# Ledger of designs, part 159: peptides against a protein of PDB entry 8YVU

Target 1, 39 residues: chain A of PDB entry 8YVU
Amino acid sequence: PQLCYILDAILFLYGIVLTLLYCRLKIQVRKAAITSYEK
Target 2, 160 residues: chain B of PDB entry 8YVU
Amino acid sequence: TWLTVLKKEQEFLGVTQILTAMICLCFGTVVCSVLDISHIEGDIFSSFKAGYPFWGAIFFSISGMLSIISERRNATYLVRGSLGANTASSIAGGTGITILIINLKKSLAYIHIHSCQKFFETKCFMASFSTEIVVMMLFLTILGLGSAVSLTICGAGEEL

## One batch from the design tools (peptide; made by RFdiffusion4, then SolubleMPNN)

Design b2_p24_1_s3 (from b2_p24_1, 16 letters changed)
Fold by OpenDDE base, seed 4:
Structure b2_p24_1_s3 (fold): chain B 39 residues (1-39), chain C 160 residues (1-160), chain D 39 residues (1-39), chain A 24 residues (1-24)
Amino acid sequence: as target 1 above (39 residues)
Amino acid sequence: as target 2 above (160 residues)
Amino acid sequence: as target 1 above (39 residues)
Amino acid sequence: VLILFLLTTLLFRELQELVEQLLK
């Protein structure tokens, strides 16, 4: 059970990091779309 | 070009494969360090006793390294050789992953046989711990298999 | 312990889905960057 | 993708170094 909790913590951290990266990437896509729309 | 994207994806997949292998090795080493498998009665850790996490991870790492090396060599004369090496590495990785899955299934079967209702017993705790590790290894193996298959498909697509 | 395993499975699935979404988004960003460079 | 690959490679190297440190 302790290892399971450790794994959960690692996976949770990984999920948070991926979510942040995804958000950053999504913002970049939006910025790119806006710049493409203004041209 | 699509080829450059695919090449980058292949390299990424190769790195992911190596990373997965390293994680598997880390887990294997941690298990071997924490659990004196030699003193554990029963076949619950037979896969660990066989050194499966170690050799499996090594094979997977070698496959990933070969894939990365093959992709990094951009020499035109080496393109065919690189493609061949990538294909061979993908096949080797896939084979290694298959072996890992088989051994993980075997380990899981042993753990399932030792399923304890009383979690507080040391044997049951160890069995549960083993099951958790095996599940983790299985997940890592699935990830590795996914990467190897992806690399194989990409490599096959380049040959085509 | 069973809840922990379920959580691990959910987090793992979430990680896979996020990875796929991240890859798709990355491809979109690349396509957007290429289209922006051609203009 | 290159940046992410570089980051992943760096992370992998750091992880390898960490593993090596854990093994010294």
Scores: peptide ipSAE 0.498, ipTM 0.812, DockQ to the pose 0.038; fails the geometry check
Fold by OpenDDE base, seed 1:
Structure b2_p24_1_s3 (fold): chain B 39 residues (1-39), chain C 160 residues (1-160), chain D 39 residues (1-39), chain A 24 residues (1-24)
Amino acid sequence: as target 1 above (39 residues)
Amino acid sequence: as target 2 above (160 residues)
Amino acid sequence: as target 1 above (39 residues)
Amino acid sequence: VLILFLLTTLLFRELQELVEQLLK
């Protein structure tokens, strides 16, 4: 049971980190698209 | 373009707050329906006794709704209202986290005192269940606070 | 304990979905970078 | 973000429908 709670915490942190990374990547894709349109 | 991105983020954060609020309300309702909290000995459900799942969920829901409405109407007065609501929700979230941490400490102390080696004891089962629910609520509260703070920052940025 | 396992399952699924989305976005960024280099 | 927003919107609608059904 304690292992389950630890796993929950790890998965939760992983989810937050992935969400942040996804947001950053999405911003990069948008910036790249804008730069390609200005050329 | 940056403002458009922020606007989309605000809407998403608002929806996330509403969802978090709804989940908290569901948990509160389920716990109240399944368990007679008044008959439970100890402070295992102190967060529920304090009504946090209800008022906290209401604050997050209102904040999220106001944020969505503010974004949709794109009116200056709504932006200020949303900022105020988000700030209030952030304070409520912080208070909720504090209450939940205190509840967790009490629940852990209860488990320790009763030396819950026998999982089949009703008291140990209830304490374990309470701890699980409180942990879930804590995670939801952290998510809600994160969304409220993000919305507050976005709203403050729009006012500048 | 059962609730913990359910939460783990949900978080795990969420993590998988986010990872897939992140991979797709990363591929898009790479494609955009390649296209910009060929110009 | 759009996909998550769509999913959350769908979940919210389903939840509202469930609540309406329960009230009924």
Scores: peptide ipSAE 0.472, ipTM 0.802, DockQ to the pose 0.035
Fold by OpenDDE base, seed 2:
Structure b2_p24_1_s3 (fold): chain B 39 residues (1-39), chain C 160 residues (1-160), chain D 39 residues (1-39), chain A 24 residues (1-24)
Amino acid sequence: as target 1 above (39 residues)
Amino acid sequence: as target 2 above (160 residues)
Amino acid sequence: as target 1 above (39 residues)
Amino acid sequence: VLILFLLTTLLFRELQELVEQLLK
């Protein structure tokens, strides 16, 4: 049970980091799309 | 194509495979240090008794290292070597999954037989701990197999 | 308890899905960058 | 991919340092 909670914590942290990276990448894609439309 | 994506991610997959192998080794060493597996009665730790964390981790590590080296040097002989290592790692991963499933079934059966409702009983704690470790190892093995298969497909695509 | 294992499975699935989405998004960013360089 | 590779490399280095600390 304690190991399961530790695993959950690690997976949760990993999920948060991936979500942040995904959001940053999504913002970059949107910026690139906007710059392409203004040309 | 999926092949071009896999080629671009080959190094990442190799690193992931090495990481998975290292985690498996860490779990194996922790279990061996905390639990005297040789003195544990029953087949709850059959995967550990079989040495799966050790040889499985070695196979995944070798496969991952060869994949990284193959990608860096971009030599035909290294690609073939990586493909061979990835194939061997995939077979080892499949065997490991089978062993872990068998171990999981035995562990679950043990928990059911002893009606382990009280966590504080030493036997029930050990059975629960074993089940948790086996599940974690199973997930890591599935990840390692997925990476090895992906690298194998990438290597096969380069040979065609 | 059983909830911990379920949480692990959900977090694992979420991690896989996020990784796939991140890869797709990265490919889109690269395609957008290539199209911007060809103009 | 490069960022992920750098992150994984950093994680490996940290893990190695942790292992070295545990062995000391």
Scores: peptide ipSAE 0.482, ipTM 0.801, DockQ to the pose 0.037; fails the geometry check
Fold by OpenDDE base, seed 5:
Structure b2_p24_1_s3 (fold): chain B 39 residues (1-39), chain C 160 residues (1-160), chain D 39 residues (1-39), chain A 24 residues (1-24)
Amino acid sequence: as target 1 above (39 residues)
Amino acid sequence: as target 2 above (160 residues)
Amino acid sequence: as target 1 above (39 residues)
Amino acid sequence: VLILFLLTTLLFRELQELVEQLLK
């Protein structure tokens, strides 16, 4: 049970970090698409 | 295009906040129905004794509903109302997280002190159950706070 | 203890899905950057 | 955003199902 809680905390943190990185990447893709359309 | 994207994000965040609140309320109700918290010795259920699942769920639900209504009506007064509600919900969420962390620490300390090798002992079972519920509520509260803060930022951006 | 294991499974699955999506987005960003450089 | 929305919705559904299973 103690190992399970530690794993939950690690996985949760990983999920948050990945979500933030995903959002940043998605914004970059959108900006690149807009810039390509203006050219 | 940016405004339409932000609008969709606001609606999503509002729905997420309402859903988080409902889940927190459900957990609170289940715990209150299954366990007589008043007769439980110690501070294992301190978050429940403080009524956090109930008032926290109410605050998040109100904030989410106001955010959805504000987005649908596109009225300046509703934007301000939503911003206020989201701010209040963010404060409530932060307080809830603090309470849950304190409860979690107490629950963990209880488990360590009583050397809960026998999970079948009533005290160890209650402490384990409390810890599980508190962790679940903590996750939900963090999600709710994240949504409320995001909605607050979006609302503040619309007011400027 | 059972709830903890269920949560671990859900978080693990979520992490895998996010990682796959992140990889796809990263590839898209790289492709967009290359296309922008060729223009 | 839509993917995150879908993921969040799925997480909430799973959590609801878990709560329902616990209530049964």
Scores: peptide ipSAE 0.530, ipTM 0.815, DockQ to the pose 0.037; fails the geometry check

Design b2_p24_2_s1 (from b2_p24_2, 17 letters changed)
Fold by OpenDDE base, seed 2:
Structure b2_p24_2_s1 (fold): chain B 39 residues (1-39), chain C 160 residues (1-160), chain D 39 residues (1-39), chain A 24 residues (1-24)
Amino acid sequence: as target 1 above (39 residues)
Amino acid sequence: as target 2 above (160 residues)
Amino acid sequence: as target 1 above (39 residues)
Amino acid sequence: LLLLLLSLLLLRELEELVKKLIEL
């Protein structure tokens, strides 16, 4: 049971980090698309 | 620049694969050190008896190392070698997942047979512990397989 | 304890999906960057 | 102990890669 909770914590943290990275990447894609449209 | 980014990603995936392998090996070693699997009646630790943590970790480690080396040296022969190793690691991972699923089913069946409402019984505790370890190993194996497949796809893309 | 394992499975699936989405997004960013360099 | 050290080195490399990836 304790191992399960530890795994949950790790997976949760990983999920948060991936979500943040995804958001940043999505913002970068949008910025790149805008810059390409202004060219 | 995109190639350099791809190479960095491959390196990252390789490192992740090695790390996954090391974690699997550590778990295998800890289980072997704490529990004498040979004295445990039943197939609860069938994956450990098969030596999966060891050979799986070796395959993933080799695949990851070859991937990293291939990326750093940018040699065509190393790319092929890495692709081969990644393919082998993917097969090993798939086999490992299958074994772990079978082990998980056996562990669950064991828990069911003993009607383990009382976790304080030694047999129920061992079965629960085994199940937890198997689930963790399954998770790690899936991560390793994912990394190996990703590296294989990247390597195949470089050959095309 | 059983609920913990279910949560682990959900988080794991979420992690896989996010990883796939991240990979797809990264490939898109790269394609966009290449297309921008060829203009 | 050697395996642990190797694991720590790998973790450090992973962290550096992640940092570089974030900066890109």
Scores: peptide ipSAE 0.494, ipTM 0.816, DockQ to the pose 0.096
Fold by OpenDDE base, seed 3:
Structure b2_p24_2_s1 (fold): chain B 39 residues (1-39), chain C 160 residues (1-160), chain D 39 residues (1-39), chain A 24 residues (1-24)
Amino acid sequence: as target 1 above (39 residues)
Amino acid sequence: as target 2 above (160 residues)
Amino acid sequence: as target 1 above (39 residues)
Amino acid sequence: LLLLLLSLLLLRELEELVKKLIEL
């Protein structure tokens, strides 16, 4: 049971990190699109 | 353009809030259907007795819906409404976390007092089950609060 | 105990979905960067 | 039953939003 809770915590942290990375990447895509439009 | 990025993220965050609310409601309904909280002696289900799964889910759902509507209509009045709803949802989330922490402490204390060596005792099983549900609800509430705060920041940025 | 395993399964699925989305977004960033370089 | 129906409707909307998000 304790191992299961540890796994939940790891998976939760992984989910948060992936969400942040996804947001950053989305911002980068948009910046690249803007730069391409201004050129 | 940055605002359009934030808007798309706002919609996603709103959906996440609605999902979180739905999961909380599902857990609340399952617990209410399986366990008659009124007949359970003790404070193990204090969060459920307080109605947190219900009102918390409503607040998050309203916040998420308003965020989606605000993004779709691009109306200034809807932005203010969404900001207000997100703020209310953030407050509700904070209150929910507090209630859940209190419930968790009570549940842990109950398990300790009853020296749950015999896991097969109905009381110990209920206490462990309650603790697990409360932990899950706590995680969901944290996620909901994070989304609500993010939406609030996005909405405040649009008003500036 | 069983609830913990269910939570693990949900979090795992969420992690997989986010990873797929991240990969797709990364490909989009690369395509946008290539298009910007060719212009 | 009403709550279950509402939950199913919300899940369906969420699935559609997720699909749209994946297509973007």
Scores: peptide ipSAE 0.502, ipTM 0.816, DockQ to the pose 0.076
Fold by OpenDDE base, seed 1:
Structure b2_p24_2_s1 (fold): chain B 39 residues (1-39), chain C 160 residues (1-160), chain D 39 residues (1-39), chain A 24 residues (1-24)
Amino acid sequence: as target 1 above (39 residues)
Amino acid sequence: as target 2 above (160 residues)
Amino acid sequence: as target 1 above (39 residues)
Amino acid sequence: LLLLLLSLLLLRELEELVKKLIEL
């Protein structure tokens, strides 16, 4: 059970990091789309 | 720019593959150091007895290293070598997944037969611990296979 | 213990899906950057 | 100990790759 909890913690951390990266990338795509519309 | 980005992705995938291999090797060594697998009754550690954490980790490590070297040297001959290594690692990963699934089924059956109501019984604890490690290794093997397949596709794309 | 394994499976699937989405989004950002440079 | 050192080295390289990816 302790190893399972450690794995859960690692996977959870990985999920959070990926979510943050996805959000940052999504913001970049939106900024690029806005800049393309202003040209 | 697109080629440089693909190269960076290839390097990242290679590093991920090496990391997965190292983690698998670490788990294998920890299990071997803590548990004398030779004295463990049953097929609970069949994947360890087969040496999968060791040879699988070596294959993934070699594939990842070759991928990184191929990217750094930017030589056509290394691309073919990396593609071959990635293909071999993908096959090894698939075989490893199969072995781990079989081991997991055996471990689960063992736990069910012994009706491990008493968590404090040494046998039940060892069976549970083994099952947990096998599951972790299965996940790592799937990740390694995913990286190897991705690297193989990237390498095949560079040859076209 | 069974709940822990289910959580691991869900987190793993989530990680794979997020990775795929991140890759798709990254490709979109790159395509947008290339289109902006041709302009 | 050697495996731990290798793991730490790999983690450091991964962190650098992630940093480069974020800057891109």
Scores: peptide ipSAE 0.496, ipTM 0.814, DockQ to the pose 0.098
Fold by OpenDDE base, seed 5:
Structure b2_p24_2_s1 (fold): chain B 39 residues (1-39), chain C 160 residues (1-160), chain D 39 residues (1-39), chain A 24 residues (1-24)
Amino acid sequence: as target 1 above (39 residues)
Amino acid sequence: as target 2 above (160 residues)
Amino acid sequence: as target 1 above (39 residues)
Amino acid sequence: LLLLLLSLLLLRELEELVKKLIEL
């Protein structure tokens, strides 16, 4: 049970980091799309 | 095609394989630091006694690193080396899964025989801990095998 | 303990889905970069 | 003692892998 909670904490942290990276990447894609639309 | 998608994700699969190997290694080292496996009676830690977290992690790490290096340098000799390493890692992963399943069955049988209702009994705690670690290692090994197989298919597609 | 394992399964599934979305987004960024390089 | 030596070797390999991963 304690190991399960530790694993949950690691997976939760991983999920947060991936979500932040996804948001950053999504902003980059939007910026690239706007730049291509202005050309 | 599926092959072109796998080729584009080859670096990601290699990194995932290395991370899986690192996690397995961390679990192996933690278990070795906390528990003297040599003094534990029974086959509950058979995968640890066989050193699977160590050699399995090494194989997956080497395979992942070779895959990443092969993708970065784009050299024919590295592609062949990566294919060989990924194939070896896939075989090692399959063997590891088999060992872990056997260990899990033994651990579950032990828990059932001792009717481990009280978690605070040292034997029941050890059996439960072993089962949890084995399940985690099994999931990590399945992920590692999936990545190694994907990389092997990608490498085979490049030779064809 | 059972709730912890269920949470682990949900977090694991979430991690896989986020990884797939990240890969798709990374491919889109690469395609946008290639299209901008050809112009 | 053998397990301790093996664990130390493993820790060293882990450290090298982490360093390589950070360089990636």
Scores: peptide ipSAE 0.507, ipTM 0.812, DockQ to the pose 0.035

Design b2_p24_2_s2 (from b2_p24_2, 14 letters changed)
Fold by OpenDDE base, seed 4:
Structure b2_p24_2_s2 (fold): chain B 39 residues (1-39), chain C 160 residues (1-160), chain D 39 residues (1-39), chain A 24 residues (1-24)
Amino acid sequence: as target 1 above (39 residues)
Amino acid sequence: as target 2 above (160 residues)
Amino acid sequence: as target 1 above (39 residues)
Amino acid sequence: LILLLLTTLLYKELEQEVRKLIEL
């Protein structure tokens, strides 16, 4: 059970990192879309 | 071009494959360090005793590295060689993953045989732990397989 | 322990989904960048 | 290129983490 919790913690951290990366990428897409709309 | 996108995807997949291999190695080393598998009675850790996580992860890592190296060599004369190397790497990775799955299935079967109702017994705890590790390794193997298959498809698409 | 395994499975699935979404978003960013470069 | 840089950075971070783990 302790190892399972450690794994959960690692997976959770991974999920958070991926979410942050996804958010950053989403912001980039939005910025790119805005720049494309202003042209 | 689609090819440039695919190339970047291949590199990403190769990196993911290497990452997966490294994670598998880390888990293998942690298991070997924490669990004195030599002192564990039973075949529950037979896959670990065989060094499966290590050699499997090494093969997977080599496959990923070969894929990345192949993609990085943009020399026109090396394009065919690179494509061949990528294809060979993808095949090797796929084969390695297949072997990993087989060994994981074997390990899982051994753990299932040792199904413990009493979780608080040390043996049952170890069996549960082993099951967790095997499941994790299985998931990592599936991820690796997905990456290898994707790399293979991308490589095959470049050959067409 | 069963809850931990379920959590691991959910987190794993979440990781896969996020990876796919990230890939799609990455492709969109690339397409947007290409479209911006052709203008 | 940005993605390649990002992947390379991630790879380097991973290598650093692995090195840290090996040193521990």
Scores: peptide ipSAE 0.517, ipTM 0.824, DockQ to the pose 0.038; fails the geometry check
Fold by OpenDDE base, seed 5:
Structure b2_p24_2_s2 (fold): chain B 39 residues (1-39), chain C 160 residues (1-160), chain D 39 residues (1-39), chain A 24 residues (1-24)
Amino acid sequence: as target 1 above (39 residues)
Amino acid sequence: as target 2 above (160 residues)
Amino acid sequence: as target 1 above (39 residues)
Amino acid sequence: LILLLLTTLLYKELEQEVRKLIEL
């Protein structure tokens, strides 16, 4: 049971970090697309 | 373009908040249906006895709904209303997290005191189950608070 | 304990999906950057 | 984009359910 809770915490943290990175990357893609359209 | 992106993000955050609230409510109702919390000895279910899953879920749901409505109508009065509701929901979420942490500490202390070597003992099972539910509720509350705070920041940015 | 294992499975699946999406998005950003440099 | 579409669809369904609840 303790190992399960530790795993949950690690997976949760990983999920948050990945979500933030994904959001940042998505914003970058959108900015790049806008800049390409203005050219 | 930035405003349209932020608007889409607000809508997503509002939906996430509502979903989190619904999940919290579902967990609360399931626990109330399966366990007679009133007859459980000790403070293991103190958060449930306080009704946190119910009122917390209601506050988060209202906040999410108001955020969605505010985004749709683009009216200044709705923005203020949504900001107020999101702020209130953020406060409620913070209070809920505090209660859940206290409950978690009590549950952990109970497990340690009773030396739960025999997992099949009814008391140890109940304490473990309570701890699991409290942890799940804590995660959901953190997600709800994160969404509410994000919506509050977005709403405050629109008022400036 | 059973609930913990179910949560672990869900979080693990979510992490895999996010990782795949992140990789795809990263490739798209790189392609967009290369195209912008050639202009 | 697909995830965004799915989230938008889920949102629309939820909105419809909420509207039904309010009309009720």
Scores: peptide ipSAE 0.476, ipTM 0.800, DockQ to the pose 0.037; fails the geometry check
Fold by OpenDDE base, seed 1:
Structure b2_p24_2_s2 (fold): chain B 39 residues (1-39), chain C 160 residues (1-160), chain D 39 residues (1-39), chain A 24 residues (1-24)
Amino acid sequence: as target 1 above (39 residues)
Amino acid sequence: as target 2 above (160 residues)
Amino acid sequence: as target 1 above (39 residues)
Amino acid sequence: LILLLLTTLLYKELEQEVRKLIEL
């Protein structure tokens, strides 16, 4: 049971980090698309 | 540029495989250190008895290392070697998953046989602990397999 | 304890999905960058 | 680049751990 909770914590942290990275990347894609449209 | 990116991704995947392998080895060694698997009656630790943490970790480690080396040297022969290693690691991962599933089934069966209402009984605790470890190993194996498959696809794409 | 394992499974799946999405998005960003460079 | 940096860091840590294990 304790291991499960530890794993949950790690996975949760990983999920948060990935979500942040995904959001950042999504913003970059949007910026790139806007820049391409202005050209 | 896309190749450079794929290379970076390959390196990342390779590192992930190595890390997964190391974690699996660590778990294997911890389990072996804490539990005398040889004295445990039943097949609760069948995956450990089969040496899966060891050979699985080796395969994943080799795959990861080869992937990293292949990326760094950018040599066609290394790419082929990496592809072969990744394929082998994928097969090993699949086999490992199968073994782990079998182990889980046995562990669950053991829990059911003993009607482990008393979690504090040594046998039930051991079975539960085994199940937990096996589940963790299963997750790690799935991660390793995913990385190996990804690397295999990348390598195959480079040969094409 | 059972809930913990279920949570682990969900988080794990989420992590995989996010990783795949991140990879796809990264590829898209790169394609967009290449297209912008060719203009 | 950040991911690469993280991977490199993780790899270095792993190498250090492996070295520690080998020395053990």
Scores: peptide ipSAE 0.502, ipTM 0.816, DockQ to the pose 0.033
Fold by OpenDDE base, seed 2:
Structure b2_p24_2_s2 (fold): chain B 39 residues (1-39), chain C 160 residues (1-160), chain D 39 residues (1-39), chain A 24 residues (1-24)
Amino acid sequence: as target 1 above (39 residues)
Amino acid sequence: as target 2 above (160 residues)
Amino acid sequence: as target 1 above (39 residues)
Amino acid sequence: LILLLLTTLLYKELEQEVRKLIEL
């Protein structure tokens, strides 16, 4: 049971990091799309 | 181009494969350090007794390293040499995954035989712990399989 | 114990889906960058 | 390019950790 909770914590942390990276990438895509529309 | 995207993804997949191998090694070493597997009666940890986490992780790490080296040296090697190295890495990764699946099946079969419902008995605790380790290894194997399949598709796409 | 395994499965699936979405978004950023460079 | 640099740095750190583990 303790090992399962440790695994959950690692997977949760990984999910948070991926979500932050995805959000940053999504913001970059939006900025690139805006810059392409202004040209 | 789609190929340049796939190349960048291939490096990431290789790193993921090495990371998966390292996690498997860490779990193997922790299990060997915490559990005196030599004194455990039964074949629950037979894969650990055989040193599978160690040699399996080494093979998987070598496969990942070969993939990364092949991608990094793609500009220096002839296109055929790079393709050959990527194909060899994909085969090594696929073989590693196959070995992991076989070990997971053996471990799952042993857990099903032990059929321990009483958590408070030392034997049932060990069976539960073995089940948890097998599940963790299964997740790592699925991640490794995903990386190897992706690398294989990238390699096959470069061959076509 | 069953709840822990279910949580692990959900977190794992979430990680895979986020990885696929990240890859798709990365491809979109690259396509947008190429289109912006051709203008 | 920045992402590639970050991935390369992470790979180097991982390789160093693996080497440390092998030396233990």
Scores: peptide ipSAE 0.495, ipTM 0.816, DockQ to the pose 0.033

